# Peptides against a protein of PDB entry 2AUS: the designs that were tried, part 2

Target 1, 323 residues: chain A of PDB entry 2AUS
Amino acid sequence: ADIKREVIVKDDKAETNPKWGFPPDKRPIELHIQYGVINLDKPPGPTSHEVVAWIKRILNLEKAGHGGTLDPKVSGVLPVALERATRVVQALLPAGKEYVALMHLHGDVPEDKIRAVMKEFEGEIIQRPPLRSAVKRRLRTRKVYYIEILEIDGRDVLFRVGVEAGTYIRSLIHHIGLALGVGAHMAELRRTRSGPFKEDETLVTLHDLVDYYHFWKEDGIEEYIRKAIQPMEKAVEHLPKIWIKDSAVAAVAHGANLTVPGIVKLNAGIKKGDLVAIMTLKDELVALGKAMMSTQEMIERSKGIAVDVEKVFMPRDWYPKLW

## One batch from the design tools (peptide; made by RFdiffusion4, then SolubleMPNN)

Design b1_p8_1_s4 (from b1_p8_1, 5 letters changed)
Fold by OpenDDE base, seed 2:
Structure b1_p8_1_s4 (fold): chain B 323 residues (1-323), chain A 8 residues (1-8)
Amino acid sequence: as target 1 above (323 residues)
Amino acid sequence: MVLREHTF
């Protein structure tokens, strides 16, 4: 999510009609909720699925989905996509994660040895998923991006860890303990980041959502529930983007593939096979799709399928058919 | 780069 991507302009004369669409900042409250994502502070105790079911009850929603399971005992950042935005979670599943973990050692180890061994776990690690995971139990490489030791108190080690999606922190701690020669277990775990979602002013509790929904429904105060729900476009900030002409929006919203003539600007470094977000010139999410060309091919070619459209989000009527 | 195979 911290990858800065250059923006390459292909058509510097492309304008957008301000009367078409619903930019993320200009959605009526009902429409904002229909295209919303909550940065939930998941409490310890319930499953991620129970928490999603509670959000649906609190906010009177038909559909919701979460941006990657937290274990029952794990707290912190759980993105929950609402209603028409529910499938945007596919953009968050592959996103990097950050955690703060408390590791308890089963024996005494000198602090210098703890620091030295934990530093060796930065980089590529081989993991087998636990028997209780919904994921096929195959050996896989995962990247540990960083380990930052926050505190060492005797046998207790508090640390921050940035990891590739589907890295098991409980596994990492077990293996650090084996490498130290004394064994270890995960005492506590909090997720502090899931892609673009962090511990910031957008982080809300289930209690906040109850109160904010009440203020809207009983008192007519929209401000709190509006701030508690992020636009679905937040959930794609970390993806490479392609911005399209107003004349291409309705076709893509009908499920047509994006062709090269529809492109106005795009991020650098798109490869064939990448998940990309198709955006309007007002930064509205039209669709997610698979890049069929590189950035370079999308610049150099005059025609062809640029993106295979996998999931449309935008309604078909927000932009006119201009064909 | 010690690729430690870490199997549950």
Scores: peptide ipSAE 0.005, ipTM 0.409, DockQ to the pose 0.012
Fold by OpenDDE base, seed 1:
Structure b1_p8_1_s4 (fold): chain B 323 residues (1-323), chain A 8 residues (1-8)
Amino acid sequence: as target 1 above (323 residues)
Amino acid sequence: MVLREHTF
């Protein structure tokens, strides 16, 4: 999610009408909720599905979905996309995850050996998904981006770990314990990051949501519930972006594929087959789609399908039909 | 201690 992507300008003369659309900062509260994502601090105990059901009850919502399951006992960052934004979670499922884990060793190991062995688990690891996962139980490679040991107290090892989506920290700890020769288990786990969502000022509890909804409905105070809900555009910050002309927005909002003439600017390093976010010049999410061209092809070509549009988010009426 | 910026 921290990948700095260069922005290549294809049309430096492209302007946007300030009267069209609803930029994230200009959405009325009801519309902000309809296109919202909560950075939830999931409590330990409930399932991610139970927590989503509670959010729907608290906020009086018809639809919501989460950006990647946390086990019942696992706390921390659970992005919950609301209403019309519900399907933006598909952008978060493949996103990297960070955790803080407490590993308990089943025997005494010198600290230097713990540090040395844990460092060997940075990079590519082979994992088998647990029996309870919705994922096919085939051996698969996963990337561990980093391991940072925070504290070692005898047999207890507190560490931060950044991982590829669908890496099992419980399985990682089990393999570390085997490599140490004493065995280990996961005592505690907290998710501290899910793509662009982290432990910051946007992190809210279920209790905060109850209070903030009450302040809005009973006291007419919108400020707290507005701050508790991120715009859906936050959920695509880690994706490569393509910004389009105002004249292309309504067509894409109707489900038309993005053609090369509609592109104003785009991120560098897009490959054919990448998931991309199609944005307005006001940083509004129009759609998600599959890149049918590289960045270079989108620059060099005058015509053709740049993006196969898979999921539209923007309403069809925010921008005029200019075709 | 080189803080490798672990680009997430």
Scores: peptide ipSAE 0.019, ipTM 0.552, DockQ to the pose 0.016
Fold by OpenDDE base, seed 5:
Order: structure tokens, then C-alpha cells, then sequence
Structure b1_p8_1_s4 (fold): chain B 323 residues (1-323), chain A 8 residues (1-8)
């Protein structure tokens, strides 16, 4: 999510009409909720599905979905996409995750050895998915981006870990314990990050959502519920982006593939097959799609299909048909 | 102490 992507401008004269669309910061509260994502602090105890069902009841919603399952006993960052934004979770599922974990060692190990061995688990690791996962039980490689030891107290090791999506921290701790020669288990786990969602001022509890919805519905105060819900565009911040002309927006909103002439600017480093966000010049999410060209091909070519549009988010009427 | 921005 913190990958700085260069922006390559293809059309420096492209302007946007301020009367068209609804920029993320200018949505009426009802529309903001319809295109929203909650950065939920999931409590320990309930399943991620039970928590999503509670949010739907609290906020009187028909649809919602989460950006990646947390086990019942695991707390912390659970992105919950609302209503029209529900399918934006497809961008969050493959995103990197950070955790703070408490590892309990089953024997005494010198601190220097703990630090040395845990450092060897940075990079590529081989994991088997646990029996409880819906994922095929094949051995797979996963990347550990970083391990940061926060505290060591005897047999208890508190650490921060950044990982590729679908890395199992319980399995990581088990393998660390084997490498230390004493064995280990996961005592506690909190997710501190899911792609662009982290522990910040946007993190809210289920209790906060009850109160903030009450303040809006009974007292007419929308400020709290507006701050508690992020625009759906937050859920695609980590993706490579392609910004399009106002004249291309309505076609893409109708499900047409993005063609090269519609591109105004784009991120560097897009490869064929990448998931990309198609954006307006006002940073509104139009659609998610599969890149059919690299960034270089999208610059050099004058024509062709740049993006195969897989999921439209923008309503068809926000921009006029200019064809 | 500059926390190295971990590339997520």
C-alpha cells in the first residue's frame, strides 16, 4: 500500500467539468454511506461475518462485505465495504497485512538467538494452509515483508509482522518455535493493517457506529458518521491507477472496456494482467479491471483495449454520455 | 529514530 507509484501524464491539457460526478469529499451523507468503507476495530469473540451482519443492522444496510477474514479470537483492522462499494473488497483481499503477535516459547532461549532466528523468517517462506481454511491444502510460498521485535519478556515475544495476503501467523510462529528448538504457539494476535487501512483516527468500534448513527438519525448531526465511513476510493489507494477523460467515464460506467485514447494519466509499472483502478480526474473510482497492456504499451500505442473492465462502481448518470 | 517506511 506504501508503494510510491510515479504518475505519467499522457494528456496535460485534459480538464474536468466541476458539475459532473461526486468527488469523494463532496458526497451527500446518504451517498457517502452507499459508497463507503468502514475501518472497523473488530473485537475478539465474534466472527468477521457476525460483525458484518451487526454493521448492516446498526446502519440499516442491505449489503456489506469484509476486506479479509479475521479469526474469532483475532482483533483489529477489518475493512467493511458498504452497499454499492461492497465489491471493492476484491481489491483488499490480495493486499498486504500487518499484525502484532504475542508468541509464547515452550522453553528458554537466549534473546540473541531469538532475534537472529526471527530475522531469517523475513523474505520467502513455505506454508501449508491450516485445516480450517477454505484454501486447497497445497504447500505455497508466501512473503514476509518484515519482522520487528517489539518486546522480549522471558518466553514471551511481542512482534510486528508485515506479510503477503494469506500468510498464516499461527503457522509462522509454529515454524519459528521449531527453528528455535523449543517449540512455540500464538498466544495473541491483532491485525494492525489491511492494505491502506491501519490503526489511525479512522479506526472505529461497533459502539462508535451505534452512537454515530444515533447522532445522525435523531439529532441531525452527520459529522461523526461521515468521519466513521471512508470513501470507497480509500480501498483502492494501493492499486495502480489509470485516470480517464470525462468523455470516457460514462462508457466505462456502462461496462465498456477502457481504450487507450481515454487515458489522461497513469501509474508507472502496470503489467499486463494487473488489477487496476480506473479513476476520474476528480479521483472518483469508476471501475476495477484487468490491465490488457503495460504502462509502456499504454503510452506508446494510439489505440486498443487498455483495461478489461471487470467491476463498475460508478453510477451511469454521474457523467453525461459523450458518444 | 527514522522508522523505515515499510513498503506495503
Amino acid sequence: as target 1 above (323 residues)
Amino acid sequence: MVLREHTF
Scores: peptide ipSAE 0.010, ipTM 0.526, DockQ to the pose 0.020; fails the geometry check
Fold by OpenDDE base, seed 4:
Structure b1_p8_1_s4 (fold): chain B 323 residues (1-323), chain A 8 residues (1-8)
Amino acid sequence: as target 1 above (323 residues)
Amino acid sequence: MVLREHTF
């Protein structure tokens, strides 16, 4: 999610009509909810599915989905996409994750040895998915981006870990314990990040959502529920983006593939096959799609399908048909 | 040590 992507401008004269669309900051509260994502602090105990069901009840929603399963015992950052935004979770499933973990060692180990061995687990690790995962139990590599030891208290090791999606921290801790020669287990786990969602001022509890919904419905105070819900565009911040002309927006919103002439600006480093976010010039999410060209091909070509549109989010009527 | 005491 922290990959800074250069923005390449193809059309520096492209303007956007301020009367068209609904920029993330200008959505009426009902529309904001329809295109919302909650950065939920998932409590320990419930499943991610139970928590999604509770959010649907609390906020009187027809649909919601989560940005990647947390185990029942695991707390912290669970992005929950609402209503029309529900399918934006597909962008979050492959996103990097951060956790804070408490590892309990089964024997005494010098702190210097703990630090040295844990540093060796940065980089590529080999994991087998646990039995409880729907994933085929083949050995696979996963990247550990970083390990930061926060505290060592005897046999208890608190650490932050940034990982590739589908890295199992329980398995990592087990292997660290084996490498230390004493064994270890995961005592506690909290997810502190899921792609662009982190522990910040946007993190809310289920209780906050109850109270904020009440303040809106009973007292007419929308401020709290508005702040508790992030725009769906937050859920795609980590993706490479392509910004399109106002004249192309309605076509893409109808499910037409994005063609090269519709591109105003784009991120550098898009490869063929990448998941990309198609954005308006007002940073509204139109659609997710598969890049059919590289950034370079999208710059050099005058025509052709740039993006195969897989999922439209924007309503068909936010922008006029200009074709 | 409990993760709840470490508000980041």
Scores: peptide ipSAE 0.017, ipTM 0.597, DockQ to the pose 0.037

Design b1_p8_2_s1 (from b1_p8_2, 6 letters changed)
Fold by OpenDDE base, seed 4:
Structure b1_p8_2_s1 (fold): chain B 323 residues (1-323), chain A 8 residues (1-8)
Amino acid sequence: as target 1 above (323 residues)
Amino acid sequence: MKLFEHEF
């Protein structure tokens, strides 16, 4: 999510009609919910599935989905995509994660040795998925982007860790404990980040959602529930983006592939095969798709399929058909 | 489980 992507402008004269679409900041509350993602503070105890079921009950929703399972005992950042936004979770599953973990050592280790050994676990690590994962139990490499030791109190080591999606912190701690020679286990784990979703002012509890829904339904106060729900566009902030002409929006919203003439601006460094977000000039998510060209090919070519559209989010009627 | 069974 922290990858700064340059924006290359292909058409500097492209304008957008302010009357078309519903920008993320200008959605009526019901529409905002229909295209929403909650940055939920998942409590310890329930499964991620139970929490999604509770959100559906609290907010009277037909559909919701989460941006990557947290184990029952794990708290913190669980993105929950609502209603028409539910499938945006596919963008969040591969996103980097951050955790704060409490590691308990099974013996005394000098602090300097703890720091030195934990630093060696930055970079590429080999893991086997746990028995409880639906993933084939093959050895796989995962990236540890950083380890930041926050506190060392005797045998208790509090640390922040940034990891590639599907890195198992419990397994990391086990291997750190082996490398220290005393053994270790994961005492506590909190997810502090899931891609673009962090522990910030957008983080809400299940209780907050109950109260905020009540304030809206009984008192007519929408401000709290509006702030508690992020626009679905938040869930794609970490993806490379392609911004399209107003004339291309309705076609893509009907499931047509994005062709090169429809591109106004795009992020640098798109490769063929990348998951990309197709955006309007008002930063509305139209669709997710697979890049069929690189950024360079999308600049240099005058025609061809730029993006194979896999999932449309935008309604067909937000923009007029201009073809 | 017990905290939400009393408010619904």
Scores: peptide ipSAE 0.000, ipTM 0.422, DockQ to the pose 0.105
Fold by OpenDDE base, seed 2:
Structure b1_p8_2_s1 (fold): chain B 323 residues (1-323), chain A 8 residues (1-8)
Amino acid sequence: as target 1 above (323 residues)
Amino acid sequence: MKLFEHEF
């Protein structure tokens, strides 16, 4: 999510009609919820699926989905996409994660040795997924981006870890324990980040959602529930973006592939096969798709399919048909 | 790059 992406402008004269669409900041509360994502503080105890089912009951929703499973005992950042935004979770599944973990060592180890060995686990590690994962039990490489030791108290090691999606912290701790020669287990785990979602003022509990929904429905106060729900565009902040002409929006919203003439501006460093967000000039998410060209090819070519559109989010009527 | 097999 911290990848700064340069923006390349192809058409500096492209304007947008302020009467078309619903920018993230201008959605009526019902529409904001329909295109919303909650940065949930998942409590320890329930499964991520039970928590999603509770949110659906609390907010009277037909559909919701989460941006990556947390184990029952694991707390913290669980993005929950609502209603028409439910499938935006596909953007969050491959996103990096951060955790704070408490590791308990099964023997005494000098602090200097703990620090030295844990630093060796930064970079590429080989993992086997645990028995309870929905993922095929093949050996796979994963990146550990950083390990920051926060505290060492005897056999207890508190640390922050940034990891590639689908890195198992329980398995990492087991391997650290083996490398230390004494063994170790995961005592506690909290997820502090999931892509663009982190521990900030947008983090809300299930109790907050109950209260905020009540204030809206019984007292007519929409402010709290509006702040508790992020626009779906938050869930794509970490993706490479392509911004399109107003004349291309309705076609893409009908499921047409994005062609090169529709592009106004785009992020640098898009590769063929990348997941990209197609945006309006008002930063509204139109669709997610697969890049069929690099950024360079999208600049140099006058025609061709730039993006294979996989999932439309925008309603078909927000922009007029201009074809 | 350390390979550790998990059996459990």
Scores: peptide ipSAE 0.000, ipTM 0.393, DockQ to the pose 0.013
Fold by OpenDDE base, seed 5:
Structure b1_p8_2_s1 (fold): chain B 323 residues (1-323), chain A 8 residues (1-8)
Amino acid sequence: as target 1 above (323 residues)
Amino acid sequence: MKLFEHEF
C-alpha cells in the first residue's frame, strides 16, 4: 500500500462533465452505503463470518463481504465491503498486512540475542500453512517487510510486523522460538493494517454501528453513519490506477475492455498482468481489471486493449453512452 | 503484558 506511484498524463485537455456520475464525497446516504466499506475493529471471540452477518443485520443489508479472515481470537482491522461494493474485497486479499503480536518465550534469553535473531526474520521466510487453513499445506515463501520490537519484558516480546498477504504470524513466532533455542508461542495477536485500512479515525466497533444506524433511522441524523462508512474507492487506493475519458466510462460500465484511446492519465510502473483500478476523472471506481499492457506500452501505442475488465462496480446509467 | 483488555 505504501508504494508511491507517479501519475503520467496522456491527455492534458480532457475535461469531465460535473453533471455525470456520483463522486465518492457527493453520494446520497443510501447510495454511499450501497458503495461502502467499513473499517471494522473486529472483537476477539466471533469469527469474521459471524461479524459480517451481524453487520448485515444491524444495517439491514442483503450482502456484505470481508477483506481477509481474522481468526476468532484475533482482533483489529477487518474491512467489510457492503452491498454493491461487496466484491471490492478481491483488491484487499493480496494487500500487505500489519500485526502487533505478543510472543511468549519458553526460556530465558538475553535481550541482545532476541533483537539480533528477530532481525534475521526480515525478508523471505519459508512457511507451511497451519492445519486450520483452507489452503493446501505446501511449503511456500512469504515476505516479512519489517519487524519492530516495541517492548521486551522477561520472556514476553511485544512486536509490530509488516507481512505479505497470507503470512502466518503463529508460524513466524514458532520459528523465532526455535532459532532462539528455547521455543516460543503466540500469546496475543491484533491486525493493525490491511492494505489502505489501518488504525485511524475511520476504525469503528459493532457498538458504534448500532448507535450510528439508530441516530440515522430514529433521529434523522445521517452524519455519524456517513463517517463510519468509507467509499468503496478507499479499498482500491493501494492499486495502480488508470483514469479514463467520460466517453469511455459507459462502455467500461457495460463490461467493454478499456482501449488505449480512452486513457487520460495512469500510474507509472504498471506491468502486464497487474490488477488495476479503472477510475473516472472524478476519482469514481468504474471497474477492476487485468493490465494487458505496461504503462510504457499504454503511452506509446495509439490503439489496442489496455485492460481486460474483470469486475464492473459503476452502474450503467451514471454516464451517458457516447458511442 | 496484555495487548488488549478482553472485552468479553
Scores: peptide ipSAE 0.011, ipTM 0.473, DockQ to the pose 0.048
Fold by OpenDDE base, seed 3:
Structure b1_p8_2_s1 (fold): chain B 323 residues (1-323), chain A 8 residues (1-8)
Amino acid sequence: as target 1 above (323 residues)
Amino acid sequence: MKLFEHEF
């Protein structure tokens, strides 16, 4: 999420019709919910699946999905994509995560040694996925982006850690404990970020959702439930983006691949194979797809498939067919 | 000290 991406303009004369589409901030409440993502504060205790089932019940929804499993005992940031947005979670699965963890050491270690050893775990680490992971239990490299020690109290070490998706903090703590020579375990864990979702004013509890839905349904007050639900576009903020002509939107919304002539602007640094968000000029998410070209190829070429469209989100009727 | 006891 913290990767700044330059925007390269290919067509500086491209305009958008303000009457077409539904920009994130202009969706009626029902449509906002249909294309919504909740930044849920997952309580400790329930599974991420139970929490999703509760949200579906609370908000009277047919479908929802979460942006990456939190263990039952783990609290904090769980993005829950709603209804038509449900599959936007595929953008969040590969996103970086941040946690605050309490590590308990099994022996006394000088603070200077704790700090020195934990700093060595910044960068590339080798992990074996746990038995309960849907991932094959092969050794794999994962990046630790940063470790920030917040507090050291004897054998208890409170730290913030930014990690590549599918880094296991429990395994990290185990390896830190081995490197310290005393052993360690994860006492507590909270997820503080999942890509663009963090602990901020958008973070809501299950209780908040009950109340806010009640205020809307019984009292006619939509403000709270509107604020409690982020637009699905939030879930793709961390992805490289390609903005397309109004004339290309309906074709992509019908599942056509994005061709180079449809591109108005794009982020720098797109590589072939990257997951990209196809956006309107009004920052509406049309689709997710796989880049078939680099940014440079998309600039230099006059034709060809730029993006293989994997998942359409935008309804087919928001933009007119101009082909 | 449990850091994540939110009231149920």
Scores: peptide ipSAE 0.013, ipTM 0.479, DockQ to the pose 0.051

Design b1_p8_2_s2 (from b1_p8_2, 6 letters changed)
Fold by OpenDDE base, seed 5:
Structure b1_p8_2_s2 (fold): chain B 323 residues (1-323), chain A 8 residues (1-8)
Amino acid sequence: as target 1 above (323 residues)
Amino acid sequence: MKLFEHSF
């Protein structure tokens, strides 16, 4: 999620009409909720699905979805996309994750050896998905981005770990324990990050959501519930972006593929087949789609399909039809 | 040591 992407400008004269659309910071509260994502602090105990069902009841919602399952006993960052934003979770599922884990060793190991062996698990690891996963039980490579040891207390090792989506921390700890020669198990786990969502001022509890919804509905105070819900655009911050002309927005909002003439600016390093976010010049999410060209091809070509539009988010009426 | 006793 922290990959800084260069922005290449293709049309430096492109302007946007301030009367069209609803920028993420200028949505009425009801519309903000309809296009929202909660950075939920999931408590230990409930399933991610039970927590989503509670949020739907608390906020009186018809639809919601989560950005990646946490096991019942695992706490922390669970992005919950609301209503019209529900399908934005497809951008969050493949996003990197961070955890803080407590590993318990089954024997005494010198601290220097713990540090050395854990450092060897940075990079590519081979994992087998656990029996309870919906994923086919074949060996697969996963990337560990970093391991940071926070504390060592005898047989207890507290560490931060950044991982590729679908890396199993329980399996990682088991393999670390085998490499140490004593064995180990996962005592505790918290997720501290899911793509662009982290432990920050946007992290809210189920209790906070109850109170903030009450303050809005009974006292008319929308400030708290507005702050508790992030715009859906937050859920695509980690994706490569393509910004389009106002004249192209309504066509894409109707499900038309993005053609090269509609592009104003784009991120560097887009490859054919990448998931990309199509944005307005006001940073509104229009759609998610599959890149049909590289960044370079989108710059050099005057015509052709740049993005195969897979999921529209923007309503069809926010921008006028200019065709 | 308990992870949940830390203010995250």
Scores: peptide ipSAE 0.011, ipTM 0.581, DockQ to the pose 0.039
Fold by OpenDDE base, seed 2:
Structure b1_p8_2_s2 (fold): chain B 323 residues (1-323), chain A 8 residues (1-8)
Amino acid sequence: as target 1 above (323 residues)
Amino acid sequence: MKLFEHSF
């Protein structure tokens, strides 16, 4: 999510009609909820599925989905996409994660040795998924981006860890304990980040959602529930983006593939096969799709399929048909 | 060391 991507402009004269669409900051409250994502502080105890079911009951929703399972005992950042935005979670599943973990050692180890061995676990690690995971138990490589030791108190090691999606912190701690020669287990775990979602002013509890929904429905106060729900576009901030002409929006919203002439600007470094977000010039999410060209090919070519559209989010009527 | 005394 911290990858800064250059923006390459192909058409510097492309304008957008301010009367078309619904920019993320200008959606009526009902549309804001329909295209929303909650940065939920998941409590310890319930499953991620139980928490999603509670959000649906609290907010009177038909559909919702989460941006990657937290174990019952794990607290913290759980993105929950609402209603028409539910499928935006596919953008969050591959995103990097950060955790704060408490590791308990099963024997005494000098602090210098703890620090040295934990530093060796930065980089590529081989993991086998736990028996209880929905993932096939195949050996797989995962990247540990960083390990930051926050505190060492005897046998208790508090640390921050940034990891590739689907890295099991419990398995990491088990392997650290083996490398230290004494063994270890995960005492506590909190997720502090899931892609663009962090522990910030957007983090809300289930209690906050109850109160904020009541303030809206009983008192007519929209401010709190509006602030508690992020626009679905937040869930794609970490993806490479392609911005399209107003004349291309309705076609893509009907499920047509994006062709090269529709592109106004795009991020650098798109590769063939990448998941990309197709955006309007007002930063509205039209669709997610698979890049069929690199950034360079999208610049140099005058025609062809740039993006295979996999999932449309925008309604078909927000922009006029201009073909 | 408890990381999270979340008072429920």
Scores: peptide ipSAE 0.011, ipTM 0.528, DockQ to the pose 0.048
Fold by OpenDDE base, seed 1:
Structure b1_p8_2_s2 (fold): chain B 323 residues (1-323), chain A 8 residues (1-8)
Amino acid sequence: as target 1 above (323 residues)
Amino acid sequence: MKLFEHSF
């Protein structure tokens, strides 16, 4: 999400009709919920699936899904995509994660040695997925982006860690403990970030959702529930984007592949095979798809399939059929 | 030490 992507304009004369679509800031509350993602503060105790089931009950929803499992004992940032947005979680699954962890050492270690050894775990690490993971138990490389030691109190080490998706912090702590020569275990874990979702003013509890839904349904006050739900477009902020002509929107919303003539602007650095978000000129998410061209090819070519459309989000009727 | 005792 922190990757600054240059925006390359291909068609500087392309305009958008303000009467078409529903920009994230202009959705009626019911439509906002249908295309929403909650930045949930998951409590410790319940599974991520139980929490999603509770949100569905609280908000009277048919569908919801989460942007990456937190273990029962783990608290913090759990993006929960709602209704029509439910499948946007596929953009969040591969996104980087941040955690704050409390590591307990099984012996006394000088602070300088703790700091030195933990620094060696930045970069590429080899992990085996735990028995309880849905992932094949093969050794795999994962990237640790950063380790920041927040506090050391005797045998307790509080640290922030940024990691590639599917890095196991419990396994990281175990290997740190082995490298220190005393052993260690994970005492506490909180997820502080999941891609574009972090601990900010958008973070809400299950209790907040109960109250905010009540204020809306009983008191007619929609402000709180509106603020508690992010637009689905938030869940794709970390992806490379392609913005398309109004004339291309309805075709893509019907499941047609994006062709090069439909592109108005795009992010730099798109490679063939990348997951990309197809956006309107009003920053509405139309679809997710696989790039079939690089950014350079999408600029230089006059024709061809730019994106293989994998998942449509936008309704077919938000933009007129102009073909 | 506990996670909730610290400012995140």
Scores: peptide ipSAE 0.013, ipTM 0.548, DockQ to the pose 0.035
Fold by OpenDDE base, seed 3:
Structure b1_p8_2_s2 (fold): chain B 323 residues (1-323), chain A 8 residues (1-8)
Amino acid sequence: as target 1 above (323 residues)
Amino acid sequence: MKLFEHSF
């Protein structure tokens, strides 16, 4: 999510009508909820599915989905996409994750050796998914982006770790323990980040959601529930973006593929096959799709399918049909 | 050592 992507402007004269659409900051509260994502602080104990079911009950919702399973015992950042935004969680599945982990060593190891060995686990590691994972149990490479040791207290090692999606911290700790020669286990785990969602002012508890929903429904105070719910566009911040003309929005919202003439600006470094977010000039998410061209091809070509549209989010009526 | 005391 921290990858800065250059924005290449293809049409510097493209304007947007301020009366069309509903920018993320201008959605009425009901519409904001319909296109919302909660940055939930998942408590330890419940499954991610139980927590999603509770959110649906608390907020009186028909649909919701989570941006990647946390184990029952694992707390922290669980993005929960609501109602019409539910499918945006697909963008979060491949996103990097950060955790704070407490590793307990099964023997005494000098601190310098702990630091040295843990540093060797930055980069590419080989893992096997646990038995409980829906993922096929093949050995696979995963990236550890960084390991930051926060504290060492005898046999207890507190560390922050940034990882590729589907890296198993329990397995990482087991391998660190083997490399140290004493063995280790994961004592505690908290997820501190899931792509663009982190521990910040947007992180809310189930209790907060109960209170904030009550303040809205009983007291007419929408401020709290509005702040507790992020716009669905937050869930795609880490994706490469393509911004389109107002005249192309209704087409894409009807499920038409994005063609090259519809592009106003785009991120650099898009490759064929990448998941991309199609945005309006007001930073509204229209759709997710598969890039059929590179950024360079989208700049150089005058025609062709730029994006195969897979998932439409925007309602069909937010922008007029200009075809 | 509590995990949450170091969650920044």
Scores: peptide ipSAE 0.012, ipTM 0.573, DockQ to the pose 0.035

